Peptides against a protein of PDB entry 2AUS. Designs and how they scored, part 207

Target 1, 323 residues: chain A of PDB entry 2AUS
Amino acid sequence: ADIKREVIVKDDKAETNPKWGFPPDKRPIELHIQYGVINLDKPPGPTSHEVVAWIKRILNLEKAGHGGTLDPKVSGVLPVALERATRVVQALLPAGKEYVALMHLHGDVPEDKIRAVMKEFEGEIIQRPPLRSAVKRRLRTRKVYYIEILEIDGRDVLFRVGVEAGTYIRSLIHHIGLALGVGAHMAELRRTRSGPFKEDETLVTLHDLVDYYHFWKEDGIEEYIRKAIQPMEKAVEHLPKIWIKDSAVAAVAHGANLTVPGIVKLNAGIKKGDLVAIMTLKDELVALGKAMMSTQEMIERSKGIAVDVEKVFMPRDWYPKLW

## One batch from the design tools (peptide; made by RFdiffusion4, then SolubleMPNN)

Design b2_p24_8_s1
Fold by OpenDDE base, seed 1:
Parts: sequence; structure tokens; C-alpha cells
Structure b2_p24_8_s1 (fold): chain B 323 residues (1-323), chain A 24 residues (1-24)
Amino acid sequence: as target 1 above (323 residues)
Amino acid sequence: SEELKKEHEEIKKKLEELERKAAE
């Protein structure tokens, strides 16, 4: 998510009309909520679905969805997309995750051996999904991007771990324990990152949301609820982007595929089959889609379908029809 | 608005109960 992608400009003369659309930072509060994502600190105890149901009740919403299930006992970063933004969670499901875990060893192991063995679990690992998972229980590979040991206190090992989506930390700890020869179990787990969402000033509790909603509705103070909700565009920051002409926006908002002539600028390194975000020149999310061309093909070709549009977010009336 | 206020009070009570159980 922190990789700055190069931006290739295809049309350096393309301008945008300031009267069209609603840039993320200029949305009225009601519209901001309709296109919002909460960086929720999920408490331990409730399911992710129960927490989403509570947010809907607190904020008087019809629809909401979460960016990847946390187990009931697991706390921390749970992105919750609101109303018209609900479907942006599709961008967060494949995103990398970070956790802080407490591993308890079932025997005494020298610290040097703990450090050496845990380092060997960086890279590709083989996992079997747990029985409680709705995922088919087939063996699969997952990437462990990094393991950072924070503290070792006798048999307790506190560590940070970055992983590919759908890596089971409980299974990782079990295998580390086997490799150490003494066995281990997961004592505690907190998610500290989900793609572009992390533990920062945007992280809010359910209590915060109740209080901030009251400040808005009873006292007329919008500041707190506005800060507690991120624009839906935050949920696609980790994706490769394609920026389009104003004349192409309304067509894409009506569900038309993006053709090569509509592209103004794009990120480097797009491959055929990648999930991409289609953006306006004002950094508004129009749609998500599947790249039908590489970045290089989108530069070299004068025509053809660049993106198969899968999900439209922008209303049809934000930009005029110019075709 | 009164129904929503009652619902918020019920949610706060449930959250306090969860925090108490997590501290045990």
C-alpha cells in the first residue's frame, strides 16, 4: 500500500471543469457519509457483522459492509464502507494485512533460536484453512511479507507480522511452535493494518461514533463526524489508478467500459487482469474494473477496451453526458 | 429521534458490558 506508483501522463492538455462532480474534500456532510468508509477499531467480543449492524443503527444507515472479517476475539482495524460506498470493500478484500500477535510457547526455548526460526517463516508458507472458515479446506500458499519481534519474555513472544490476505495467524503460530519443537498457541491478536487503513488519527471506536453522531444531530457540530469518516477514495489508495477525461466520466458512470481514448494519465505496472480504480481528474472514484490491457498497451494503442467496468460508484448526474 | 436515542443507549450499555468482559 505504501508503494508510490509512477504516474504516466498520456494527455498533458486535458482540463477538468471545476463545476462538475464532488471532490472527496468538498462533499457536504450528508454526501460525505453516503460515500464514506470508517476506520473502525473493532472491540474484542462481537463478530464483524454485529459491529457493522451497530454502525448502521448508530448512524441511521440502510447499508454498510466491512473490508475483511475479524474473528470475534480479534480487535483492531476494521474498515466499514457506508451506504453508496458499501461495495468498495471489494478493493480491500485482496489487500495485505498487518497484525500484532502474542504467541505463548509450551516450553522453554533460547531467544536466539526463537529469532532464527521465526525469520525462516518470512516468505511463502503452506496453510490449511481452519474448520470454522467458509473457505474450502484445501492446502494453499500464502505470503508472509515480514515478521518483526517486538518483545520476548520467557515463553511469551510479541511480534508484528505483515501477511497476504487470507493468511491465518493462528495457523502460522501453530507451525512456528512445531518448528521450535515445544508447540505454541495464539494468546492475543490485534489487526493493525488492512490495506490503506492503519492505526492512526483516523481510527475510531463505536463509542466515538455514538458521541460524534450526537454532536452533529443535537449540537449542529459536523467536525467530529466528518473526521471520523474517510472518503471512499481512501479505500482504493493501494490500487493502480487510471484518470479519465471529463467527457468519459458520464459514460463510465452509466456502466460503459473504459476505452483507450478516455485515458488522461495512469499508473505504471498495470497488468491485464488487475483490479484498477477509474478516477476523475479531481481524484473522484468513478468505478472499479478489470484491466483488459497492460499500462504499456494503454499507452501504445489508440483504441480498444482498456478496463472492463465491474462496479460503478459515481452517480450518473455528477458529470454531463458529452457523447 | 427518540427511538434512535433509546437505541444508542442500548448500544452503549452493550459496549460497556463487552469492555467489562474483555478486562476479565
Scores: peptide ipSAE 0.233, ipTM 0.833, DockQ to the pose 0.948
Fold by OpenDDE base, seed 5:
Structure b2_p24_8_s1 (fold): chain B 323 residues (1-323), chain A 24 residues (1-24)
Amino acid sequence: as target 1 above (323 residues)
Amino acid sequence: SEELKKEHEEIKKKLEELERKAAE
């Protein structure tokens, strides 16, 4: 998520009509909710599914979905996409995650050895999915991007860990314990990041949502509920982006594939097969799709399908048909 | 709105029960 992607401009003269669309910061509250994502602080206890059901009840919504399951006992960052934005969670599922974990060792180990062994777990690890996972129990590799030891108190090791999506921290701790020769278990786990969603001022509780909804509906104060819901565009910040001409927006919103002539600017480093976000010049999410070309091919070619559009988010009427 | 308010109170109560159980 933190990789600043270079932006390559193909058409520096392309302008956008300010009367078309609804930029993320200019949506009426009802529309903002329809295209919203909550950065939820999931409490320990409930399942991610139960929490989504509660959000739907609290906010009087028909649809919602979460950006990656947290176990019942695990707290922290759970992105919940609302209504028309529900399917944006597909952008969050493959996103990296960060956790703070408390590991309890089953024996005494010198601090220097703890630090040395935990450092060896940065990089590729082999994991088997747990029995409760919907994923086939095949051995698979996962990346540990970093391990930061926060505190060591005897047998208790508090650490921050950045991991590839679908890395099991419980399994990581088990393997660390084996490598230390004493065994270990996961005492506590909190997710502190899910792609672009992190512990920041946008993190809200279920209690906050109840109160903020009340302030809006009974007191007419929309400010709190507006701040508690992020625009769906937040959920794609970590993806490579392609910005398109106003004249191409309506076609893509109708489900047409993006062709090369519609591109105004794009991120560097797009590869064929990458998930990409198609954006307006006002940074509105039009659609998610699969890149059919690299960035370089999209620059060099004058024609062809640049993106196979998989999921449209933008309503068909936000931009006029200009073809 | 009254039904929604009642539902919100039920949700708050369930959350408090879960938080209590997590602290035990």
Scores: peptide ipSAE 0.205, ipTM 0.814, DockQ to the pose 0.893
Fold by OpenDDE base, seed 3:
Formats: structure tokens, sequence, C-alpha cells
Structure b2_p24_8_s1 (fold): chain B 323 residues (1-323), chain A 24 residues (1-24)
């Protein structure tokens, strides 16, 4: 998520009409909710689906979806996309995750050995999905981006870990325990990051959401509920972006594929097959799609399909049809 | 509005029960 992407400008003269669209910071509260994502602090106990159901009841919503399942016992960062933004969770599923885990060792191990062995688990690891996973139990590689030991207290090891999506921390801890020769299990787990969503001031509880909804509906105070909901554009911050001309927005909003002439600027390093976010010049999310060209091809070519549009988010009427 | 308030109260009670069980 923290990889700085270079922005290549293809058309430096492209302007945007301030009267068109609804930038993330200018949405009325009802529209903000319709295109919102909650950075939820999931409590331990409920399933991710139960929590999503509660959010729908709290906020009087018809639709919502989560950005990646947390086990019932696991707390922390669960992005929940609302209403018209519900499908933006597809951008979050492949995103990196961070956890704080408590590992309990089944024997005494010197601290120096714990530190040395845990450092060896940075990089590529082989995992087998747990029995309860709906995922086919094939051996697969996963990346551990970093392990940071926070505290060692006898047999208890508190650590932060950054991992590729679909890495099982329970399995990692089991393998660390085997490597230490004493065995280990996961005592506690909290997710502290899911792509662009992290444990920060935007993290809210279900209790907060209840209270903030009441402040809005009973007291007319929108500030709290507005701050508790992030714009859907937050959920795509980690994706490569393509910014398009105002004249191309309505066509894409109607489900047309993005063609090369519509591109104003784009991130470097887009490959064919990448999931990309199509943005307006006001940083509004128009659609998600699959890149049909590399960044280089999108620069060099004068025509052709740049992005196969898979999911439109923007309403069709925010920008005029200019075709 | 009254039905929604009752639902919110039920949700709060369930959350409190879950938090209590997690602290145990």
Amino acid sequence: as target 1 above (323 residues)
Amino acid sequence: SEELKKEHEEIKKKLEELERKAAE
C-alpha cells in the first residue's frame, strides 16, 4: 500500500469543469454514506458477516460488504463498504494486511534465538490453508513483508507482521513454533491494517456508529457520522490509477471501456491484467477495471482499449454525455 | 424510528455481551 507510484502526465492542458461531479469532500451527507467505507474496529466474537448486518441495521442501509474476512475471535480493521460503494471491497481483497499477534511458545527459548528464527520468516513462506477455509487446501507461497517483535515476556511473544493477502497468521505462528523446536500457538490476533485502512483516527466501533447515527438523526449533527465514514476513493488509494478527461467520464459511467484518448494522466508500472482505478481529474472514482495495456502502451498508443471496465461506481448523470 | 431505536438497543446489548465474554 505504501509504494509511491509515479504519475505520468499525458495531457497537461486538460481541465475539469467544477460544476460536474461530486468530489469526495463535497458530497452531501446522504450521498457521502451512499459512497462510503467505514474503517470498522471489528470486535472479537461476531463474524464479519454479522458485523456487516449490524452496520446495515444501525445506518438503515440496504447493502454493505466487507474488505476481507476476519475470524470471529480476531478484532481490528475491517473496511465495510456501504450501499453504492459495496463492490469497492474487490479492491481491498488483494491488498496487504498487517496484524499484531500474540504467540505463546510451548517451551522455554532464549530471546536471541526467538529473534533470530522469527527474522528468517521474513520473505516467502509456504502455507497450507486451514481445514475450515473455503479455499482449496493447496500448498501456496505467501510473502511476509516484515516481522517486528514488540515484546518478549518468557513464552509470550508480541509481534507486528505485514503480510500478503490470504496469509494465515495462525499457520505462520505454528511454523515459527516448529522452527524454534518447542511448538507455538496463536493466543491473540488483531488486524491493524487492510491496504489503505489502518488503525488510526478513522477507526470506529459499532458503538460509535450507533451514537453518531443518533447525533445525526435526533440532534441534526452530521459531523460525527461524516467523519466516521470514509469516501469510497479511500478504498482504491493503493491501486494504480488512471485519470480521465471530463469528456470520457460519462461514457465510462455508462459501462464503456476506457480508450487511450480519454487518458489525462496515469501511474507508472501498470501491467496488462492489473486492477486499476479510473478516476476523474477531481479524484472521484468512476470505475474499476482490468488494464488491457501497460503504462508504456497507454503512453505510446493513440488508440485502443486501455481498460476493460468491470465495475462502475459513479452515477451516469454526474457528468454530461459529450458524445 | 421507534423500531430502529429498538433495534439499536438490541445491538448495543449484544455488543456489550460479546465484550464481556471476550474479557473473560
Scores: peptide ipSAE 0.218, ipTM 0.823, DockQ to the pose 0.938
Fold by OpenDDE base, seed 2:
Structure b2_p24_8_s1 (fold): chain B 323 residues (1-323), chain A 24 residues (1-24)
Amino acid sequence: as target 1 above (323 residues)
Amino acid sequence: SEELKKEHEEIKKKLEELERKAAE
């Protein structure tokens, strides 16, 4: 969710050396790709894994990963993290999703009843994962954040739905159909959002990627491929952030836990156990980690482990060792 | 590389075939 988080400043005099690191907007093209995420418009037909394999072939990459599986028939927003950014997908897996779905009803239902029943599915729902999912078929609760009916045409209901990660829209539609008394199935599904990635000017096709790669390699035009790839920092925009001193960056980049003295500023509302992004003062992603303190504890304490560093992204040499 | 170009053309053809099948 686009929750604007308050920023609390602990050290208003903290400066950053402009010669250290590579801010997201100042990475050379090769480095930009190595730390990139594509907001891919996944076509219907291929699996998410096949699409990732194609991206690796198109861009001549060794590694890539996707920010949450789309079924073969489902199109739309598939974040694909590249090379050194591949592990950033772990920040996207738990992120909320939005879909546009076409539900086909198996009988005639008055529009007022459709609207009333669909509104009842906002909030917590009980789901069973589909048989083909890699997830154990245990009943689980999922949150539906909102349902927006876009169009009702007889038995066809077009709607937008915001959901918790791992909510099965097919199962939701099945349950809506049961509640309506006539049954229903999912006719079409498109994902319109995955955390910070949405349908916008950054959404690109596999065709675009092929063409943009050729413009770069054959014509020397970097602009298109640069625009087609987002910095990995985009993939953590939805997370609470902690900004650290230049003197703390190299230690964290070596896998050291973040201690309280290293914090310059942080988002409000961090709880112990939250996934947080550790950032430089230039908004570079250093690492992901687990908060060991609340925001309040990080403000009040002078020492201690603030973040248990789980995944380092920044190279060890971007900032000097100052410890 | 010529191999990469050929691979890209194969990918484009596969995508076009999938798009055609999805429009039917």
Scores: peptide ipSAE 0.234, ipTM 0.832, DockQ to the pose 0.961

Design b2_p24_8_s2
Fold by OpenDDE base, seed 2:
Structure b2_p24_8_s2 (fold): chain B 323 residues (1-323), chain A 24 residues (1-24)
Amino acid sequence: as target 1 above (323 residues)
Amino acid sequence: SAEEEEEHKEILERLEELEREAAE
């Protein structure tokens, strides 16, 4: 997820008008909330849906959505997109996840064997979704990006695991236990990462949100609630980006497809069919869309549809119509 | 408002109940 993408400049003379738009760091507090994502530390107990409902009540919001379900007993990183940003969760759903898991073995296994077998689970694994999942219970492949054993204490194995979206850690632990020959179950699970959201200073609790909302509404102190809410642009940091001219922004904000002449700069390695973020020169998210060209085609061509715009986020009035 | 404070209190109380049940 932290792959720094190379930026290719197509138009080095392109300027942006400082009077247009609202850069992520310069939004009034109400607008910041309307285009916000909370990096929530979900507590154990409630469902992800209950927590989202509570956030809407706490912050007096009409709409919110989460970036990928955590089970009731699972704690940790739950990105919650707010109001106008709600649809940005579609960028987070397919994003990689990291967990810290406690696996309990049902028998004694030498540490060297535990380490050897767990290393074999790095790569592609075959999983079946649990019965409780709304996902059709078909066998599917998932990627395990890495397994890092943190601690082994007899039958208890604490490990960090990076996985493809929709990998079931409970199922992984079950298969590890079978491979060890003794069986195993998941004792504890915490999600430590969801795409660009991780355990850092931006992680907040429901208690923090209550307190910070009160400081804003009762004391007029915006600082805490402003820090507790990330700009929606955070939710697309892991995506390849295309930066567009000011003259193209309003058209894309109206749902027009991005054409090649509108591109100022873009990330390397975009493939046809990739989900991409269309950005202003002020790093504002305009829209998400499907790349209709590769990076190379977007550089070489003078015309054509570069991105099929699927989801517009930017209001139509932030930039003037220049077409 | 007093209504918002009571609503927030009810949410936190329900959260504490669910956290307790999850620890058991």
Scores: peptide ipSAE 0.506, ipTM 0.936, DockQ to the pose 0.510
Fold by OpenDDE base, seed 5:
Structure b2_p24_8_s2 (fold): chain B 323 residues (1-323), chain A 24 residues (1-24)
Amino acid sequence: as target 1 above (323 residues)
Amino acid sequence: SAEEEEEHKEILERLEELEREAAE
C-alpha cells in the first residue's frame, strides 16, 4: 500500500465537471454508508462472520463483507465493506497483512540465536494451510516481507511481521520454533494492517459503531458515524489506478470495457493481467477490472481495450451519457 | 428505536460472552 506509484499523464488538458459524480469527501451520509468500508478493530472471541453480521444489524444494512478472515481469538484490523461497496473486499483479500505476534518458546534460547534465526525467515517460506481453513491443504510458498523483533523476555518473543496474503502466522511460529530446536507456539496474535487499512484514527470498535449510530439516529449528529466509515476508494489505494475522462465514466458504469481514448492518466508499472482501479478525475471508484495492456501500451496506443471491466461500483446516473 | 436499542444490547452482551470465552 505504501508504494507511491508514479502517475503518467496522457491528457494534461482533461477537465472534470464539478456537477457530476459524488467525490468521496462530498457524499451525503446515507450515500457515504452505501459506499463505505469500516476499519474495524475486531475483538477476540467472535468470528469474522459474526462481526460482519452484527455490523449489518447495528447499521441496518442488507449486505456487508470482510477483507480477510481473522480467527476467533485474533484481534485487530478487519476491513468491512458495506452495501454497494461489499464487492471491494476482493481488492483487499490479496493485499499484504501485518501482525504483531507473541511467540512462546518451549525452551531457553540465547537472544542472539533467536534474532539470527528469525531473520532467516524473511523471504519465501513453504506453508501448509491449517485443517480449519477452507483452502485445499496443498503446500504453498508465501512471502514474509519483514520480521521486526519488538521484545524478547526469556522465552517470550514479541515481533511484528509483514506477510503475503494467506500466510499463516501460527505455522510460521511453529517453523521458527523448529529451527530454534526447542519448539514454539503462538500465544497471542493481532492484525495491525490489511492492505491500506492499519491501526490509525480510523480504527473503530463495535462499541464505537453502536454509539456512533445512536448519535446519528437519536441526536442527529452525523460526524461520528461519518468518520467511522471510510469511502470505498480507501479499499483500492494499494491498486494501480487509471483515471478516465468524464465522457468515459457513464459507459464504464454501464459495464463497458475501458478503451484507450478514455484514459487521462494512469499509474506506471501496470502489467497485462493486473487488477486495476478505474477512477474518475475526482478520485471516485468507477470499477475494478483486469488490465488488457501494460502502462506502456496504454500510453503508446490510440485505440483498443485497456481494461476488461469486471466489477462496477459507481451508479449509472452519477455521470451523464456523453455518447 | 427501543427495538434497535435492545438488539444492540443483545449484540454487546453476546460480544462480552465471546470475549470472556476467548480469554479462558
Scores: peptide ipSAE 0.514, ipTM 0.937, DockQ to the pose 0.486
Fold by OpenDDE base, seed 3:
Structure b2_p24_8_s2 (fold): chain B 323 residues (1-323), chain A 24 residues (1-24)
Amino acid sequence: as target 1 above (323 residues)
Amino acid sequence: SAEEEEEHKEILERLEELEREAAE
């Protein structure tokens, strides 16, 4: 998520009408909730589905979805997309994850050996999904981006790990234990990051949500519930972006594919087949789609389908039809 | 509403139960 993407400007004269749309910072509270994502601190105990069901009950919502399952005993960052934003979780499912894990070794190992062996697990690893997972139990490669040992206390190893989506930390710990020759198991696990969502001031509990809902409904104080809910645009910060002309917004909001003439600016390094976010010049999310061209092709070509629009988020009436 | 407050209370009570069971 922290890779700064270069922005290439294709049309430096493109302006946006301030009367059109609802920028993330200017949404009324009801509209903010309809297009919101909660950075939930999932407690240990409940399933991710139970927690999503509870959020819907607490906030009186019809729909919500989570940005990637946490096991019942696993705590930490669970993005929960609300109402009209529910499908933005598709952007979060493939996003990298970070965890803090406590590994318990089944024998004594010198600290230097622990450090050396754990460093060898940075990079590509072969995993088999556990029996309890709904995922087909095929061997698959996953990337470990980094391992940072935080503390070693005898047989207990506390470490931070950044991983590709769908990496099983329990399986990683099992393999580390085998490599150490003594065996190991996962004692504790907390997710500290899911793409753009991390442990920061935006992280809220279910208790916080109950309290903040009451402050809004009973006391008329919107501030707390507004801060507890992030705009859906947060959930796409890690994606390559394409910013479009005001005249192209309504067409895309009606489900039309984005054509090259509609592009104002775009991130470098888009490849054909990439998931991309289509944005307004006010940084509003219009849609998610599949890139049909590279960044270079979108710059060089005057015509053609740039993005196959898969999911529209923006209402059809926020921008006028200019066709 | 009183019904919403009771529902919120039931959710939090169930949460506390599950958190306790997860700590055992």
Scores: peptide ipSAE 0.516, ipTM 0.938, DockQ to the pose 0.506
Fold by OpenDDE base, seed 4:
Structure b2_p24_8_s2 (fold): chain B 323 residues (1-323), chain A 24 residues (1-24)
Amino acid sequence: as target 1 above (323 residues)
Amino acid sequence: SAEEEEEHKEILERLEELEREAAE
């Protein structure tokens, strides 16, 4: 859900120097790639790891990582974070996912019963991870945020489903089939959303990446490869944000924790323990960290550690040391 | 480069193989 978070301004007089940093839209192409995330349309067949390896080869990159595994036979939205942005995947792994699934029923069921039973699977469900999962096979709860039936054709049920990260759609379909009394299996699955990444104009194939790389390297046309790569800031759009003073940026970029005096504005609804994005006033990602205070505490307190900085993305030299 | 083009071709050929296997 694009939950528009309220922005609370703590310092309305804070200005930013336009000469400092590299705003997402002002990065040279090489720097844009170094801080990029591809919204990849993963084809069916390859593993998510194979696809990441191929992207590294195609784009001549040292490092990349994906925002959440898709099974080999599953297509669709796979965010691939590049180079210096690789670690931004930690923001995407816990993010909600959306899928379109085709469920095949093993018997005839009235449409009204299908609709009624599938609606009962909205909310909290108990799942056991499959044997192939590296996750310990402990029972776990997962949230199904919504189920939208798109089409029912006899025994074939096409539906959209929004789920908490690590929900197994195959297991969901199996349980729906059991509840219907006839059994069911997953015929097809496509991921249509991974956090802020969705099926839109930013979605690109491996073929597109090959073509766009050639247009850049052979023809000197940067436009296509620039559009194919999103700034790393896209990968944190769904997180609560804290915007900091220019004078605080260099300290955070050196790995110092964010203290309350450095805050200019912040999203409402931050809780202690939340993953938060620390941003400049030019919407550049400085770091990810764990909130040590609520939004309310960050407003009311004059001092203290607001965020425990876990991952720094911004280079140390983009902003001057102002202490 | 010719080496990059060959590498890209090999990747796409392998992709096409895996896509065929996934459709079966």
Scores: peptide ipSAE 0.508, ipTM 0.936, DockQ to the pose 0.498

